Peptides against a protein of PDB entry 7SID. Designs and how they scored, part 20

Target 1, 151 residues: chain A of PDB entry 7SID
Amino acid sequence: LHMYLMLLKELPGEEYPLPMEDVLELLKPLSNVCSLYRRDQDVCKTILNHVLHVVKNLGQSNMDSENTRDAQGQFLTVIGAFWHLTKERKYIFSVRMALVNCLKTLLEADPYSKWAILNVMGKDFPVNEVFTQFLADNHHQVRMLAAESIN

## One batch from the design tools (peptide; made by RFdiffusion4, then SolubleMPNN)

Design b1_p11_1_s4 (from b1_p11_1, 4 letters changed)
Fold by OpenDDE base, seed 2:
Structure b1_p11_1_s4 (fold): chain B 151 residues (1-151), chain A 11 residues (1-11)
Amino acid sequence: as target 1 above (151 residues)
Amino acid sequence: LEEMYNKILNA
Protein backbone atom coordinates (compact mmCIF):
# COMPACT_ATOMS: atom_id res chain seq x y z
CA LEU B 1 0.00 0.00 0.00
CA HIS B 2 2.71 2.48 0.98
CA MET B 3 4.64 2.01 -2.24
CA TYR B 4 1.52 2.38 -4.34
CA LEU B 5 0.44 5.53 -2.50
CA MET B 6 3.91 7.00 -2.91
CA LEU B 7 3.74 6.32 -6.63
CA LEU B 8 0.37 8.08 -6.91
CA LYS B 9 1.64 11.02 -4.87
CA GLU B 10 4.70 11.52 -7.05
CA LEU B 11 2.95 11.31 -10.41
CA PRO B 12 3.69 14.08 -12.90
CA GLY B 13 1.13 16.86 -12.82
CA GLU B 14 -0.73 18.84 -15.45
CA GLU B 15 2.45 20.33 -16.88
CA TYR B 16 3.91 16.92 -17.71
CA PRO B 17 1.10 14.41 -18.29
CA LEU B 18 1.80 10.70 -18.43
CA PRO B 19 0.99 8.63 -21.49
CA MET B 20 -2.51 7.18 -21.21
CA GLU B 21 -1.04 3.68 -21.32
CA ASP B 22 0.88 4.44 -18.13
CA VAL B 23 -2.25 5.89 -16.51
CA LEU B 24 -4.07 2.63 -17.25
CA GLU B 25 -1.33 0.60 -15.57
CA LEU B 26 -1.55 2.80 -12.49
CA LEU B 27 -5.35 2.45 -12.34
CA LYS B 28 -5.33 -1.36 -12.48
CA PRO B 29 -4.56 -1.95 -8.79
CA LEU B 30 -6.60 1.05 -7.57
CA SER B 31 -9.95 -0.73 -7.23
CA ASN B 32 -8.28 -3.57 -5.34
CA VAL B 33 -6.62 -1.16 -2.93
CA CYS B 34 -9.91 0.69 -2.39
CA SER B 35 -11.77 -2.55 -1.68
CA LEU B 36 -9.18 -3.67 0.87
CA TYR B 37 -9.11 -0.36 2.75
CA ARG B 38 -12.64 1.01 2.24
CA ARG B 39 -13.27 0.93 6.01
CA ASP B 40 -10.06 2.82 6.85
CA GLN B 41 -10.97 6.52 6.80
CA ASP B 42 -7.37 7.75 6.77
CA VAL B 43 -6.35 5.49 3.91
CA CYS B 44 -9.43 6.48 1.90
CA LYS B 45 -8.66 10.16 2.42
CA THR B 46 -5.07 9.60 1.32
CA ILE B 47 -6.15 7.66 -1.76
CA LEU B 48 -8.59 10.38 -2.81
CA ASN B 49 -6.00 13.10 -2.26
CA HIS B 50 -3.38 11.28 -4.31
CA VAL B 51 -5.63 10.29 -7.24
CA LEU B 52 -6.04 14.01 -7.96
CA HIS B 53 -2.92 13.62 -10.08
CA VAL B 54 -4.71 10.98 -12.13
CA VAL B 55 -7.61 13.36 -12.75
CA LYS B 56 -5.21 15.99 -14.03
CA ASN B 57 -3.65 13.48 -16.39
CA LEU B 58 -7.08 12.44 -17.68
CA GLY B 59 -8.05 16.07 -18.21
CA GLN B 60 -4.95 16.84 -20.26
CA SER B 61 -5.69 14.07 -22.75
CA ASN B 62 -6.99 15.71 -25.91
CA MET B 63 -7.23 12.45 -27.82
CA ASP B 64 -10.45 10.50 -27.58
CA SER B 65 -8.95 7.03 -27.87
CA GLU B 66 -10.11 3.71 -26.53
CA ASN B 67 -7.42 3.88 -23.87
CA THR B 68 -8.66 7.30 -22.76
CA ARG B 69 -12.22 6.04 -22.39
CA ASP B 70 -10.97 2.97 -20.56
CA ALA B 71 -8.92 5.03 -18.12
CA GLN B 72 -11.81 7.44 -17.55
CA GLY B 73 -14.16 4.54 -16.94
CA GLN B 74 -11.93 2.83 -14.40
CA PHE B 75 -11.31 6.05 -12.51
CA LEU B 76 -14.98 7.05 -12.48
CA THR B 77 -15.88 3.57 -11.21
CA VAL B 78 -13.75 4.16 -8.12
CA ILE B 79 -15.14 7.66 -7.58
CA GLY B 80 -18.67 6.32 -8.04
CA ALA B 81 -18.08 3.69 -5.39
CA PHE B 82 -16.83 6.32 -2.92
CA TRP B 83 -19.87 8.46 -3.74
CA HIS B 84 -22.19 5.50 -3.17
CA LEU B 85 -20.62 4.76 0.21
CA THR B 86 -20.79 8.47 1.07
CA LYS B 87 -24.54 8.44 0.44
CA GLU B 88 -24.71 5.51 2.84
CA ARG B 89 -22.93 7.67 5.46
CA LYS B 90 -19.85 5.46 5.59
CA TYR B 91 -17.27 8.27 5.51
CA ILE B 92 -16.35 11.08 7.89
CA PHE B 93 -16.11 14.70 6.75
CA SER B 94 -12.38 14.59 5.93
CA VAL B 95 -12.95 11.81 3.39
CA ARG B 96 -15.92 13.67 1.92
CA MET B 97 -13.78 16.80 1.56
CA ALA B 98 -11.20 14.79 -0.37
CA LEU B 99 -14.00 13.47 -2.59
CA VAL B 100 -15.25 17.02 -3.23
CA ASN B 101 -11.76 17.98 -4.37
CA CYS B 102 -11.77 15.06 -6.80
CA LEU B 103 -15.15 16.14 -8.17
CA LYS B 104 -13.95 19.74 -8.44
CA THR B 105 -10.94 18.66 -10.47
CA LEU B 106 -13.19 16.55 -12.71
CA LEU B 107 -15.46 19.54 -13.33
CA GLU B 108 -12.47 21.68 -14.22
CA ALA B 109 -11.50 19.10 -16.84
CA ASP B 110 -15.10 18.47 -17.98
CA PRO B 111 -17.38 21.39 -17.00
CA TYR B 112 -20.40 20.00 -18.83
CA SER B 113 -19.95 16.41 -17.61
CA LYS B 114 -19.63 15.00 -21.11
CA TRP B 115 -17.55 12.08 -19.88
CA ALA B 116 -17.45 12.72 -16.12
CA ILE B 117 -20.50 10.64 -15.25
CA LEU B 118 -20.78 8.38 -12.22
CA ASN B 119 -22.62 5.10 -12.58
CA VAL B 120 -24.18 4.21 -9.24
CA MET B 121 -26.38 1.14 -8.92
CA GLY B 122 -26.73 1.01 -12.69
CA LYS B 123 -27.84 4.65 -13.02
CA ASP B 124 -25.85 7.52 -14.50
CA PHE B 125 -25.26 10.70 -12.52
CA PRO B 126 -23.35 13.61 -14.07
CA VAL B 127 -20.62 14.86 -11.75
CA ASN B 128 -22.04 18.40 -11.76
CA GLU B 129 -25.31 17.07 -10.32
CA VAL B 130 -23.45 14.95 -7.77
CA PHE B 131 -21.30 17.91 -6.75
CA THR B 132 -24.26 20.17 -5.90
CA GLN B 133 -25.40 17.70 -3.24
CA PHE B 134 -22.33 18.55 -1.15
CA LEU B 135 -23.69 22.09 -0.77
CA ALA B 136 -26.16 20.51 1.66
CA ASP B 137 -23.63 18.31 3.48
CA ASN B 138 -24.10 17.95 7.24
CA HIS B 139 -20.58 19.20 7.97
CA HIS B 140 -19.94 22.94 7.60
CA GLN B 141 -16.41 22.52 6.22
CA VAL B 142 -17.68 20.27 3.44
CA ARG B 143 -20.38 22.81 2.55
CA MET B 144 -17.81 25.59 2.56
CA LEU B 145 -15.43 23.67 0.32
CA ALA B 146 -18.22 22.85 -2.12
CA ALA B 147 -19.41 26.47 -2.19
CA GLU B 148 -15.90 27.81 -2.75
CA SER B 149 -15.34 25.33 -5.57
CA ILE B 150 -18.23 26.76 -7.58
CA ASN B 151 -16.23 29.94 -8.25
CA LEU A 1 -16.19 -1.89 -14.65
CA GLU A 2 -19.26 -3.32 -12.95
CA GLU A 3 -17.12 -5.98 -11.32
CA MET A 4 -14.71 -3.32 -10.06
CA TYR A 5 -17.61 -1.33 -8.67
CA ASN A 6 -19.18 -4.33 -6.92
CA LYS A 7 -15.85 -5.44 -5.50
CA ILE A 8 -15.46 -2.14 -3.66
CA LEU A 9 -19.06 -1.99 -2.45
CA ASN A 10 -19.19 -5.60 -1.28
CA ALA A 11 -15.79 -5.66 0.44
Scores: peptide ipSAE 0.685, ipTM 0.961, DockQ to the pose 0.969
Fold by OpenDDE base, seed 4:
Structure b1_p11_1_s4 (fold): chain B 151 residues (1-151), chain A 11 residues (1-11)
Amino acid sequence: as target 1 above (151 residues)
Amino acid sequence: LEEMYNKILNA
């Protein structure tokens, strides 16, 4: 786990994006890791913080590529799962803050939510719609983070 | 993708 998380943490940003093929290889273990540690708040927070680099890579690639669509789909599936569990009140505020940062980064990469759409329980939710819900989060720090991200 | 999603939710 720690080796994988370290790898995610050290990914290059938008200035020097990885080939999409490499991004796909990095995403392959992600769902398994999330599944295994979904009940560990600290690990979930760390995962969400580190996958921010993945979003930056996704947003700088050719959107018409099959690999790009595949990577986007896998990534959004994971984010959608975290959102689903958040709605079920499974995560403390620190994890929700990390999720807000992920959603913020997604919106920066896709301001019009052309591809940044979460599928939760068979229904599609644009990330901007999901993001606005954190403005009403029960924890003041989450609301503050969401609010400053909009501005 | 659905299988991936369910794997996380049902863990």
Scores: peptide ipSAE 0.686, ipTM 0.961, DockQ to the pose 0.935
Fold by OpenDDE base, seed 1:
Structure b1_p11_1_s4 (fold): chain B 151 residues (1-151), chain A 11 residues (1-11)
Amino acid sequence: as target 1 above (151 residues)
Amino acid sequence: LEEMYNKILNA
């Protein structure tokens, strides 16, 4: 786990985007890690904070590439699962803060939600629609973070 | 993708 988290943390930003093939390799174990540690709040927070770099890579890629669509799909599946569990009140505010930052980064990369769509329980939800729900979060810091992102 | 989703939810 720690080795994988370290790898995620050390990913380059927008200045030096990774090849999509490398992004795909990085995403392969992600769902397994999330499944294994879904009940560990600290690990979930760390994962969500580190995958921000992945979002930036996904947003800069050619949308016509099969690898891009594959990577986006796998990533959004994980985010969708975290959103689902959030609605089930499984995560404390610090994890929800990290999730909001992920959604914010997605909206920055895809303001019109052309590809940033979460599939939850078989239904599609644009990230902008999901994001607005955090404006009504029970924790004031989560609401503030969401509001600051819109303004 | 559905399998990935279910794996996380059912863990």
Scores: peptide ipSAE 0.685, ipTM 0.961, DockQ to the pose 0.962
Fold by OpenDDE base, seed 5:
Structure b1_p11_1_s4 (fold): chain B 151 residues (1-151), chain A 11 residues (1-11)
Amino acid sequence: as target 1 above (151 residues)
Amino acid sequence: LEEMYNKILNA
């Protein structure tokens, strides 16, 4: 876990985006890691904070590429699972804060939710629609973060 | 993708 998290943390920024093939390789173990540590709030927060770099890479590539669609799909599956568990009140505010930041980054890359769509329980939810729900979060800091991100 | 989704939710 530590090695994987460190790898995610040290991913290059927007100035030097990774090839989509490399992004796919990094995403392969992600669902397994999330599955193993879904009940650990600190690990989930760390994962969500580190995958922000992945989001930036996903938004800068050719969307017509098969690898891009594959990477986007795998990533959105993980985010969708975290949102589903959030709706079930499984995560504390600090984890929800990290999730909001992920959604914010997705909206920056895809403002009209053309590809940023979460599939939860067989239904599609555009990220902009999902993001709006955090404006009514029970924790004031989450509401504030969501409100600030709209502007 | 569905298998990945279910794996996380059923863990």
Scores: peptide ipSAE 0.682, ipTM 0.961, DockQ to the pose 0.941

Design b1_p11_2_s1 (from b1_p11_2, 5 letters changed)
Fold by OpenDDE base, seed 4:
Structure b1_p11_2_s1 (fold): chain B 151 residues (1-151), chain A 11 residues (1-11)
Amino acid sequence: as target 1 above (151 residues)
Amino acid sequence: SLEEEIESLFF
């Protein structure tokens, strides 16, 4: 886990995007890692903070390739799962803060949610619609972070 | 179950 998290943390941002093939290789174990540690708040927070780099890479990639669609799908599955568990009130505010940052970064890359759509339990939820829910979060810091992203 | 639904999201 620690080595994997270090790799995610050291990913280049949008200034120096990785080849999509490399992004895919890094995303392959992500769902498994998230699933194993879904009940560990600190690990979930750390994962969400580090996968911000993945979004930055996805935003600068060629959207027409199969690899891009695959990478987007794998990433959105993870974000959708975290959002689903948030709706089930399974995560503390610090994890929700990290999730909001991921959603913010997704919206920066795809403001109109053309591809940033969460599929949860067979239903589609555009990220721009999902994001606004955090403006009414029970914790003030989560609301403030969400509000900062709107302005 | 909820556990099964969660697992289905990650796998």
Scores: peptide ipSAE 0.026, ipTM 0.635, DockQ to the pose 0.157; fails the geometry check
Fold by OpenDDE base, seed 5:
Structure b1_p11_2_s1 (fold): chain B 151 residues (1-151), chain A 11 residues (1-11)
Amino acid sequence: as target 1 above (151 residues)
Amino acid sequence: SLEEEIESLFF
């Protein structure tokens, strides 16, 4: 876990996007790691904070390639799982804050949710529609972050 | 179960 989190943390920033082939290699173990540590709030928060770099890379990539579609699918599956568990009240506010930041970054790259669509239990949920739900979050800091992201 | 639902999301 520690080695994987270090790799995610050391990813190049927005100014230096990674080749999509490298993004795919990083995403391959992500779902397994999230599954193993889904009950650990600190690990989940850390993962969500680190994958912000992945979201930025996906938004700046060539959207027509097969590798891009594959990477987007793998990433959106993980975000969809975190969102689903959030609706079931499994995560504390600090984890929800990190998730909102991921969704915000997705909306910056895809404002109309053309590709940013969460598939959860066989149903499609566009991120722009999912994001509005956090405006009614039980925690005031989550509501404020969501409101600031829209403005 | 919740466990089965979570597994269906990640895998």
Scores: peptide ipSAE 0.027, ipTM 0.635, DockQ to the pose 0.154
Fold by OpenDDE base, seed 3:
Structure b1_p11_2_s1 (fold): chain B 151 residues (1-151), chain A 11 residues (1-11)
Amino acid sequence: as target 1 above (151 residues)
Amino acid sequence: SLEEEIESLFF
């Protein structure tokens, strides 16, 4: 886990994107890691903070179409799971803050939710609609972060 | 179950 998190943390950002093949390799174990540590708030927060680098890479346009869709799908599955568990009140505010930052970054890359769509329990939820829900979060810091991201 | 639902989301 620690080595994996270190790799995620040190990923290049939007200014220096990784090849999509490297992004895919990094995403392959992500779902399993998230599932194993879904009850650990600190680990979940750390994962969400580090995968911001992955989001920045997914927003690039000069990538293989098939591999891009695969990477986007794998990433969105993880984000969708975190969002679902957030709705089930399974995560504290600090984890929700990290999730909002991920959603914000997704909207910056895809403001019209052309590909940024969460599929949860067989239903599609555009990230722009999902993001709006955090404006009514129970914690004031989460609401403030969401509001600042829109303006 | 809740556990199965969570697993279905991540995998």
Scores: peptide ipSAE 0.025, ipTM 0.634, DockQ to the pose 0.156
Fold by OpenDDE base, seed 1:
Structure b1_p11_2_s1 (fold): chain B 151 residues (1-151), chain A 11 residues (1-11)
Amino acid sequence: as target 1 above (151 residues)
Amino acid sequence: SLEEEIESLFF
């Protein structure tokens, strides 16, 4: 786990995007790691903070390639799972803050949710629709972060 | 169960 988290942390930002093949390799174990540690708030927060680099990288990529679509799908599956668990009140505010930052970054890359669509329990949810739900979050800092991202 | 549904989201 620690080695994997370190690799995620060392991902370059949008200024130095990785080859899509490298992004795919990093995403392969992500769902397994998230599932295994879904009850660990600190690990979930760390993962969500680190995968911000993945979103930034995907936003700079050619969206017409099969590898890009594959990477997007794998990433969105994990984000969708975190969102579902958030609705089930499984995560504290600090984890929800990290999730909102991921959703914010997705909207910056895809404002109209052309590809940023979460599939949860066989249903599709555009990220722009999901994002607005955090305006009604129980924690004031989460609401403020969501509100600041709209304007 | 809920746990099974959660697991299905990641795989």
Scores: peptide ipSAE 0.028, ipTM 0.643, DockQ to the pose 0.151

Design b1_p11_2_s2 (from b1_p11_2, 4 letters changed)
Fold by OpenDDE base, seed 3:
Structure b1_p11_2_s2 (fold): chain B 151 residues (1-151), chain A 11 residues (1-11)
Amino acid sequence: as target 1 above (151 residues)
Amino acid sequence: SLYDEVESLFF
């Protein structure tokens, strides 16, 4: 886990995006790691903070449309799972803060949610619609972060 | 447990 998290943390920023093939390789273990530690608030927070680099890469590269869709799909599946557990009130505010930052970055790359769509239990939820729900979050810091992100 | 029920959502 720690080696994988360190790898995610040290990825290049938006100024130097990775090839999509590298992003795909990095995403392969993500679902397993997130699922395994889904009960651990601190680990989930750390994962969400570190995958921001992946989100930035997903919005920058379109070299291979099929690979891009695959990478986007794998990532959005994980985000959708975190979103679902958030709606079920299973994550504390610090995890929700990290999730909002991920959603914010997705919206910066895809403001109209053309590809940034969460599929949860067979239903589609555009990220722009999901994001607005955090404006009414129970925790003031989450509401503030969401509000700052759209202004 | 809800956590057990949603395990598959990550895949």
Scores: peptide ipSAE 0.545, ipTM 0.935, DockQ to the pose 0.127
Fold by OpenDDE base, seed 1:
Structure b1_p11_2_s2 (fold): chain B 151 residues (1-151), chain A 11 residues (1-11)
Amino acid sequence: as target 1 above (151 residues)
Amino acid sequence: SLYDEVESLFF
């Protein structure tokens, strides 16, 4: 876990995007790590903060590439799972804020949710619709973060 | 529990 988290943390930012092939390699263990530590608030927060770099890479890539669609799918699956647990009130505000930052970054890359769509239990949820729900979050800092992203 | 049920959602 620590090695993987360190690797995610050291990913280059928006100015230095990785090849999509490298992004795919980084995403391979993500589902396993997130699922294994789904009950650990601190680990989930850390993961969500670090995968922001992945979102930036996904948004700058060629959307017509098969590898891009594959990477987007793997990433959105994990985000969908975190969102589902959030709806069930399993995550504290700091984890929800990290999730909102991920959703914000997705919307910056895809404002109309053309590809940024969460599929949970066979149902599709566009990220722009998902994001709007955080405007009514129980924690004021989460609401403020969501509101600042909209306006 | 819910945590047990959602394990598969990550994949």
Scores: peptide ipSAE 0.550, ipTM 0.936, DockQ to the pose 0.129
Fold by OpenDDE base, seed 4:
Structure b1_p11_2_s2 (fold): chain B 151 residues (1-151), chain A 11 residues (1-11)
Amino acid sequence: as target 1 above (151 residues)
Amino acid sequence: SLYDEVESLFF
């Protein structure tokens, strides 16, 4: 886990996007790691904070490639799972903060949620719609973080 | 539990 998280943390940002093939390789363990540690608030927070680098890479890629769609799908699946557990009130504010940052970064890459759509249990949730709900989060820091992204 | 039910959501 720690080695994987370190790799995610050290990924280049928007200025130096990785080839999508490399992004896909980095995403392969993500579902397993997230699922395994889904009950651990601190690990979930750390994962969500570090996958921000993945979103930055996804936003700079060719949206028409099969690899891009695959990478987007794998990433959105994980985010959707975290979103679902958040709706079920299973995550503390620090995890929700990290999730909001992920959603914010997704919206920066796809403001109109053309591809940034969470599919949870067969239902589609556009990220812009999902993001708006955090403006009414119970924790003030989460509301503030969500609010700063729309201005 | 809910945590058990959502395990598959990550895949």
Scores: peptide ipSAE 0.549, ipTM 0.936, DockQ to the pose 0.131
Fold by OpenDDE base, seed 5:
Structure b1_p11_2_s2 (fold): chain B 151 residues (1-151), chain A 11 residues (1-11)
Amino acid sequence: as target 1 above (151 residues)
Amino acid sequence: SLYDEVESLFF
């Protein structure tokens, strides 16, 4: 876990996006790591904060490539799982803050949710519709973060 | 628990 988290943390920023092939390699362990530590608030927060670099890379790549669709699908699956648990009130505000930041970055790349769609239990949830729900979050800092993203 | 039920959602 530590080595994987350190790898995610040290990924290049928006100025130097990674090739999509490299993003796919980084995403391979993600589902297993997130699932294994789904009950740990601190680990989930850390993962969501670190994958922001991945989100930025997904938005900068060629949208027509098979590798891009594969990477987007793998990432959105994990985000959908975190969102589902959030809807079930299992995550504290700091984890929800990190999730909102991920959703914000997705919307910057795909404002109309053409590809940014969460599929949970066979149902599709466009990220732009999911995002608006955080405007009514129980914690004021989450509401503030969501509101700032809309402006 | 709910955590056990949603394990498959991550894959």
Scores: peptide ipSAE 0.549, ipTM 0.937, DockQ to the pose 0.128

Design b1_p11_2_s3 (from b1_p11_2, 4 letters changed)
Fold by OpenDDE base, seed 1:
Structure b1_p11_2_s3 (fold): chain B 151 residues (1-151), chain A 11 residues (1-11)
Amino acid sequence: as target 1 above (151 residues)
Amino acid sequence: SLEEEVESLFF
């Protein structure tokens, strides 16, 4: 786990995007790691903060390639799972804030949710619709963070 | 169960 988290942390930002093949290799174990540590708030927060770099990389990539679609799908599966668990009140505010940052970054890359669509329990949820739900979050800092993106 | 549903999301 620690080695994987370190790799996520060392991802370059928008100025130095990774090749899509490297992104795919990084995403391969992500769902398993998230599943195993879904009840660990600190690990979940750390993962969500680090995968912000993945979102930035996806936004800079060629959206017409099969590898890009594959990477997007793998990433969105994880985000969808975190969102589902958030609705089940499984995460503290700091984890929810990290999730909102991911969703915010997704909307910056895909404002119209052309590819940023969460599939949860067989249903599709555009990220723009999902994002607005955090405006009604119980914690004021989460609401404020969500509101910053629309004002 | 909820646990089974959550696990299915990561499959």
Scores: peptide ipSAE 0.028, ipTM 0.651, DockQ to the pose 0.150
Fold by OpenDDE base, seed 5:
Structure b1_p11_2_s3 (fold): chain B 151 residues (1-151), chain A 11 residues (1-11)
Amino acid sequence: as target 1 above (151 residues)
Amino acid sequence: SLEEEVESLFF
């Protein structure tokens, strides 16, 4: 876990986007790691904070390539899982804050949710619609972050 | 099981 988290942390930022082939390699372990540590709030927060770099890369990539579609699909699956568990009230506010930041970055790249769609248990949820739910979050800091993100 | 259902969300 530590080695994987360090790898995610050291990823180049928005200033230096990664090739999609590299993004795919980084995403391969992600589902397993997230699933294994889904009950650990600190680990989930750390993962969500680190994958912000991946989100930025996905938004700046050529959407016409098969690798881009594959990477987007793998990433959106994980985000959908975290969102679903958030609806189940499994995560504290700090994890929800990190999730909102991920959703914000997705909306910056895809404001109308053309490709940013969460598929959870066979149902599609556009991120722009999902995002509005955090405006009514129980924690004031989450509401404030969501409100600032749309302004 | 419930555990398997939750785990399947990530895949």
Scores: peptide ipSAE 0.552, ipTM 0.924, DockQ to the pose 0.153
Fold by OpenDDE base, seed 3:
Structure b1_p11_2_s3 (fold): chain B 151 residues (1-151), chain A 11 residues (1-11)
Amino acid sequence: as target 1 above (151 residues)
Amino acid sequence: SLEEEVESLFF
């Protein structure tokens, strides 16, 4: 886990995008790691903070279309799971703030939610619609972060 | 089971 998290942390941002092949390899263990540690608030927060680098890479335009869709799908599945569990009140505010940052970055890359769509239990939820829900979050810091992100 | 259902969210 620690080695994987370290790898995520050291990934280049949008200014230095990774090859899609590297992104795909990085995403392969993500679902397993997230699922295994889904009850650990600190680990979930750390994962969400580090995968911001992955989101920044997914927004690039010079990538293979099929591999890009695959990477986007794998990432969005995990984000959708965290969002669903957030609605089930499983995560404290610090984890929700990290999730909001991920959603914000997704919207920066895809403002109209053309590909940034969360599929949860067979239903599609565009990220722009999902994001607005955090404007009504129970914690003031989460509401403030969400509000600042849209202005 | 409930645990399996929650776990399946990530896949």
Scores: peptide ipSAE 0.556, ipTM 0.924, DockQ to the pose 0.153
Fold by OpenDDE base, seed 2:
Structure b1_p11_2_s3 (fold): chain B 151 residues (1-151), chain A 11 residues (1-11)
Amino acid sequence: as target 1 above (151 residues)
Amino acid sequence: SLEEEVESLFF
């Protein structure tokens, strides 16, 4: 876990995008790691903070490729799972803050949610619609972050 | 179960 998290943390951002093949390799174990540590708030927060680099890489990639769609799908699966568990009140505010940051970055890359769509339990939820739910979050810092992000 | 449902979300 530690080595994997370090790798995610040290990923180049949007200024130095990775080849999509490398992004895919990094995403392969992500869902398993998230599943194993879904009850650990600190690990979840750390994962969400580190995968921001992946989102930035996805935003700089060519959207017209199978590998891009695959990477987007794998990432959105993880985000969708965290969002679902958030609705079930499983995560503290700091984890929700990290999730909002991920959603914000997705919206910067895809403002109209053309590809940024969460599929949860067979239903599609555009990220722009999901994001507005955090404007009514119980924690003031989450609401504040959400409000600032749409400006 | 709920636990199985949650786990399935990550795959």
Scores: peptide ipSAE 0.032, ipTM 0.683, DockQ to the pose 0.152

Design b1_p11_2_s4 (from b1_p11_2, 6 letters changed)
Fold by OpenDDE base, seed 5:
Structure b1_p11_2_s4 (fold): chain B 151 residues (1-151), chain A 11 residues (1-11)
Amino acid sequence: as target 1 above (151 residues)
Amino acid sequence: SLEDEIESLFF
């Protein structure tokens, strides 16, 4: 876990986007790691904070490539899982804050949710619609972050 | 099981 988290942390930022082939290699273990540590709030927060770099890379990539579609699909699956568990009240506010930041970054790249769509249990949820739910979050800091993100 | 259903969300 530590080695994987360090790898995610050291990823180049928006200033230096990664080739999609490299993004795919980084995403391969992600589902397994997230699933294994889904009950650990600190690990989930750390993962969500680190994958912000991946989100930025996905938003700046060529949308026409098969690798882009594959990477986006793998990433959106994980985000959808965290969102679903958030609806089930499994995560504290600090994890929800990190999730909102991920959703914000997705909306910056895809404001109309053309590709940023969460598929959870066979149903599609556009991120722009999902995002509005955090405006009514129980924690004031989450509401404030969501409100600032749309302004 | 419930755990299997939750785990399946990530895949």
Scores: peptide ipSAE 0.529, ipTM 0.920, DockQ to the pose 0.153
Fold by OpenDDE base, seed 3:
Order: structure tokens, then sequence, then C-alpha cells
Structure b1_p11_2_s4 (fold): chain B 151 residues (1-151), chain A 11 residues (1-11)
């Protein structure tokens, strides 16, 4: 786990994007790791903070269309799961703040939610619609972060 | 089970 998290942390951002093949290899174990540690708030927070680099890479235009869709799908599955569990009040505010940062970065890459759509339990939720829900979060810091992100 | 349902969200 620690080695995997270190790899996520050291990934280049939008300024120096990774090849899509490398992104895909990095994403392959992500869902499993998230599932195993879903009850650990600190690990979930760390994962969400580090996958920001992946989001920045997914927003690049110079990528294979099929591989890009695959990478986007793998990533959105994880984000959708965290969002769903957030709605079920499974995560503390610090984890929700990390999730908001991920959603913000997704919207910067895809403002109109053309591909940034969360599929949860068979239903599609565009990220731009999902994001507005955090404006009404129970914790003031989460609300403030969400509000600052749209202005 | 609840655990199976939660786990399935990530796959």
Amino acid sequence: as target 1 above (151 residues)
Amino acid sequence: SLEDEIESLFF
C-alpha cells in the first residue's frame, strides 16, 4: 500500500502528463485498494489527495480514445463509490474535502460533464450536478471549499 | 450482504 501511494504522490500533473498506458497500469489496482481500505478514513483521504494527479492526466487531449475511455471509466468508478458512501455518511469531513477537490479538478478538465459522469447503482450522475450537492454539506469547511471552487 | 454491496461499488 505505502509503495503504491508513493507512486501516486509522485505522478506528474497536467504540466507533464503521463502516457495513457502508464495511467492505465496505475489505475488497475486502485479499485481493489480503495475497497480494502474503505473503512480507513486516513487511507481514503490519502488516496483521494494523490489521485488528483491522475485526474490532471485524464484531462489531456493527446491520448488514445479507447484507452482514454477505459482510464476514465476506471477512475470514475472509484470516485462514484466514494461519492455514494459519502451520501451514506460513511466519511468524515476531511475525506469529503479531498473528494470535492477531485470533483473540482474533473470539472476543470470537463466543465460540461461530457465524460465526467458517475455511474452508481445503474444510474448516471453528471459531475457538475453532483458537485452542487456539496454546497449544502453539513460541515462548513466542505461548503466553503465547494463554493470557492465554482467562483 | 452489506459488505458485498459496498465492495461492489468499487468494481
Scores: peptide ipSAE 0.090, ipTM 0.750, DockQ to the pose 0.149
Fold by OpenDDE base, seed 2:
Structure b1_p11_2_s4 (fold): chain B 151 residues (1-151), chain A 11 residues (1-11)
Amino acid sequence: as target 1 above (151 residues)
Amino acid sequence: SLEDEIESLFF
């Protein structure tokens, strides 16, 4: 876990995008790691903060490729899972803050949710619609972050 | 089980 998290943390951002093949390799273990540590708030927060680098890479990639769609799908699956568990009140505010930051970055890359769509249990939820739900979050810092992100 | 369903969300 530690080595994987370090790798995610040290990923080049949007200024130095990685080849999509490298992004795919980094995403391969992500679902397993997230699922395994889904009950650990600190680990979940750390993962969500670190995968921001992946989101930035996805935003800089060529959207017209199979590898890009594959990478987007793998990432969105994990985000969808965290969002669903957030709806089930499984995560504290600091984890929700990290999730909002991920959603914000997705919307910056895809404002109209053309590809940024969460598929949860067979249903599609555009990220722009999902994001507005955090404006009504129970925690003031989450609401504030969400409000600032849409300005 | 419910836990299996939750796990499946990540895949």
Scores: peptide ipSAE 0.529, ipTM 0.920, DockQ to the pose 0.154
Fold by OpenDDE base, seed 4:
Structure b1_p11_2_s4 (fold): chain B 151 residues (1-151), chain A 11 residues (1-11)
Amino acid sequence: as target 1 above (151 residues)
Amino acid sequence: SLEDEIESLFF
């Protein structure tokens, strides 16, 4: 876990995007890691903070390739799962803060949620629709973070 | 169960 998280943290940002093949390799274990540690608030927060680099890479890549669609799907599955658990009140504010940052970054890359759509339990939820829910979050810092994204 | 549904989201 620690080595994997370190790799995620050291990913190049928007200025230097990775080849999509490399992004896919990094995403492969992500779902398993998230599932294994879904009850650990600190690990979840760390994961969500580090996968911001993945969003930046996805946003700078060619969206027409099969690899891009695969990477988007794998990433959105994880984000959708975290969002679902948030709706079930499973995460404290610090994890929700990290999730909002991911959603914010997704909207920056895809403002109209053309590909940034969360599929949860067979239903589609555009990220722009999901994001607005955090404007009414119970914790003031989460609301503030969400609000700064639309101002 | 809820646990099963959560697992299905990650796999």
Scores: peptide ipSAE 0.030, ipTM 0.666, DockQ to the pose 0.155

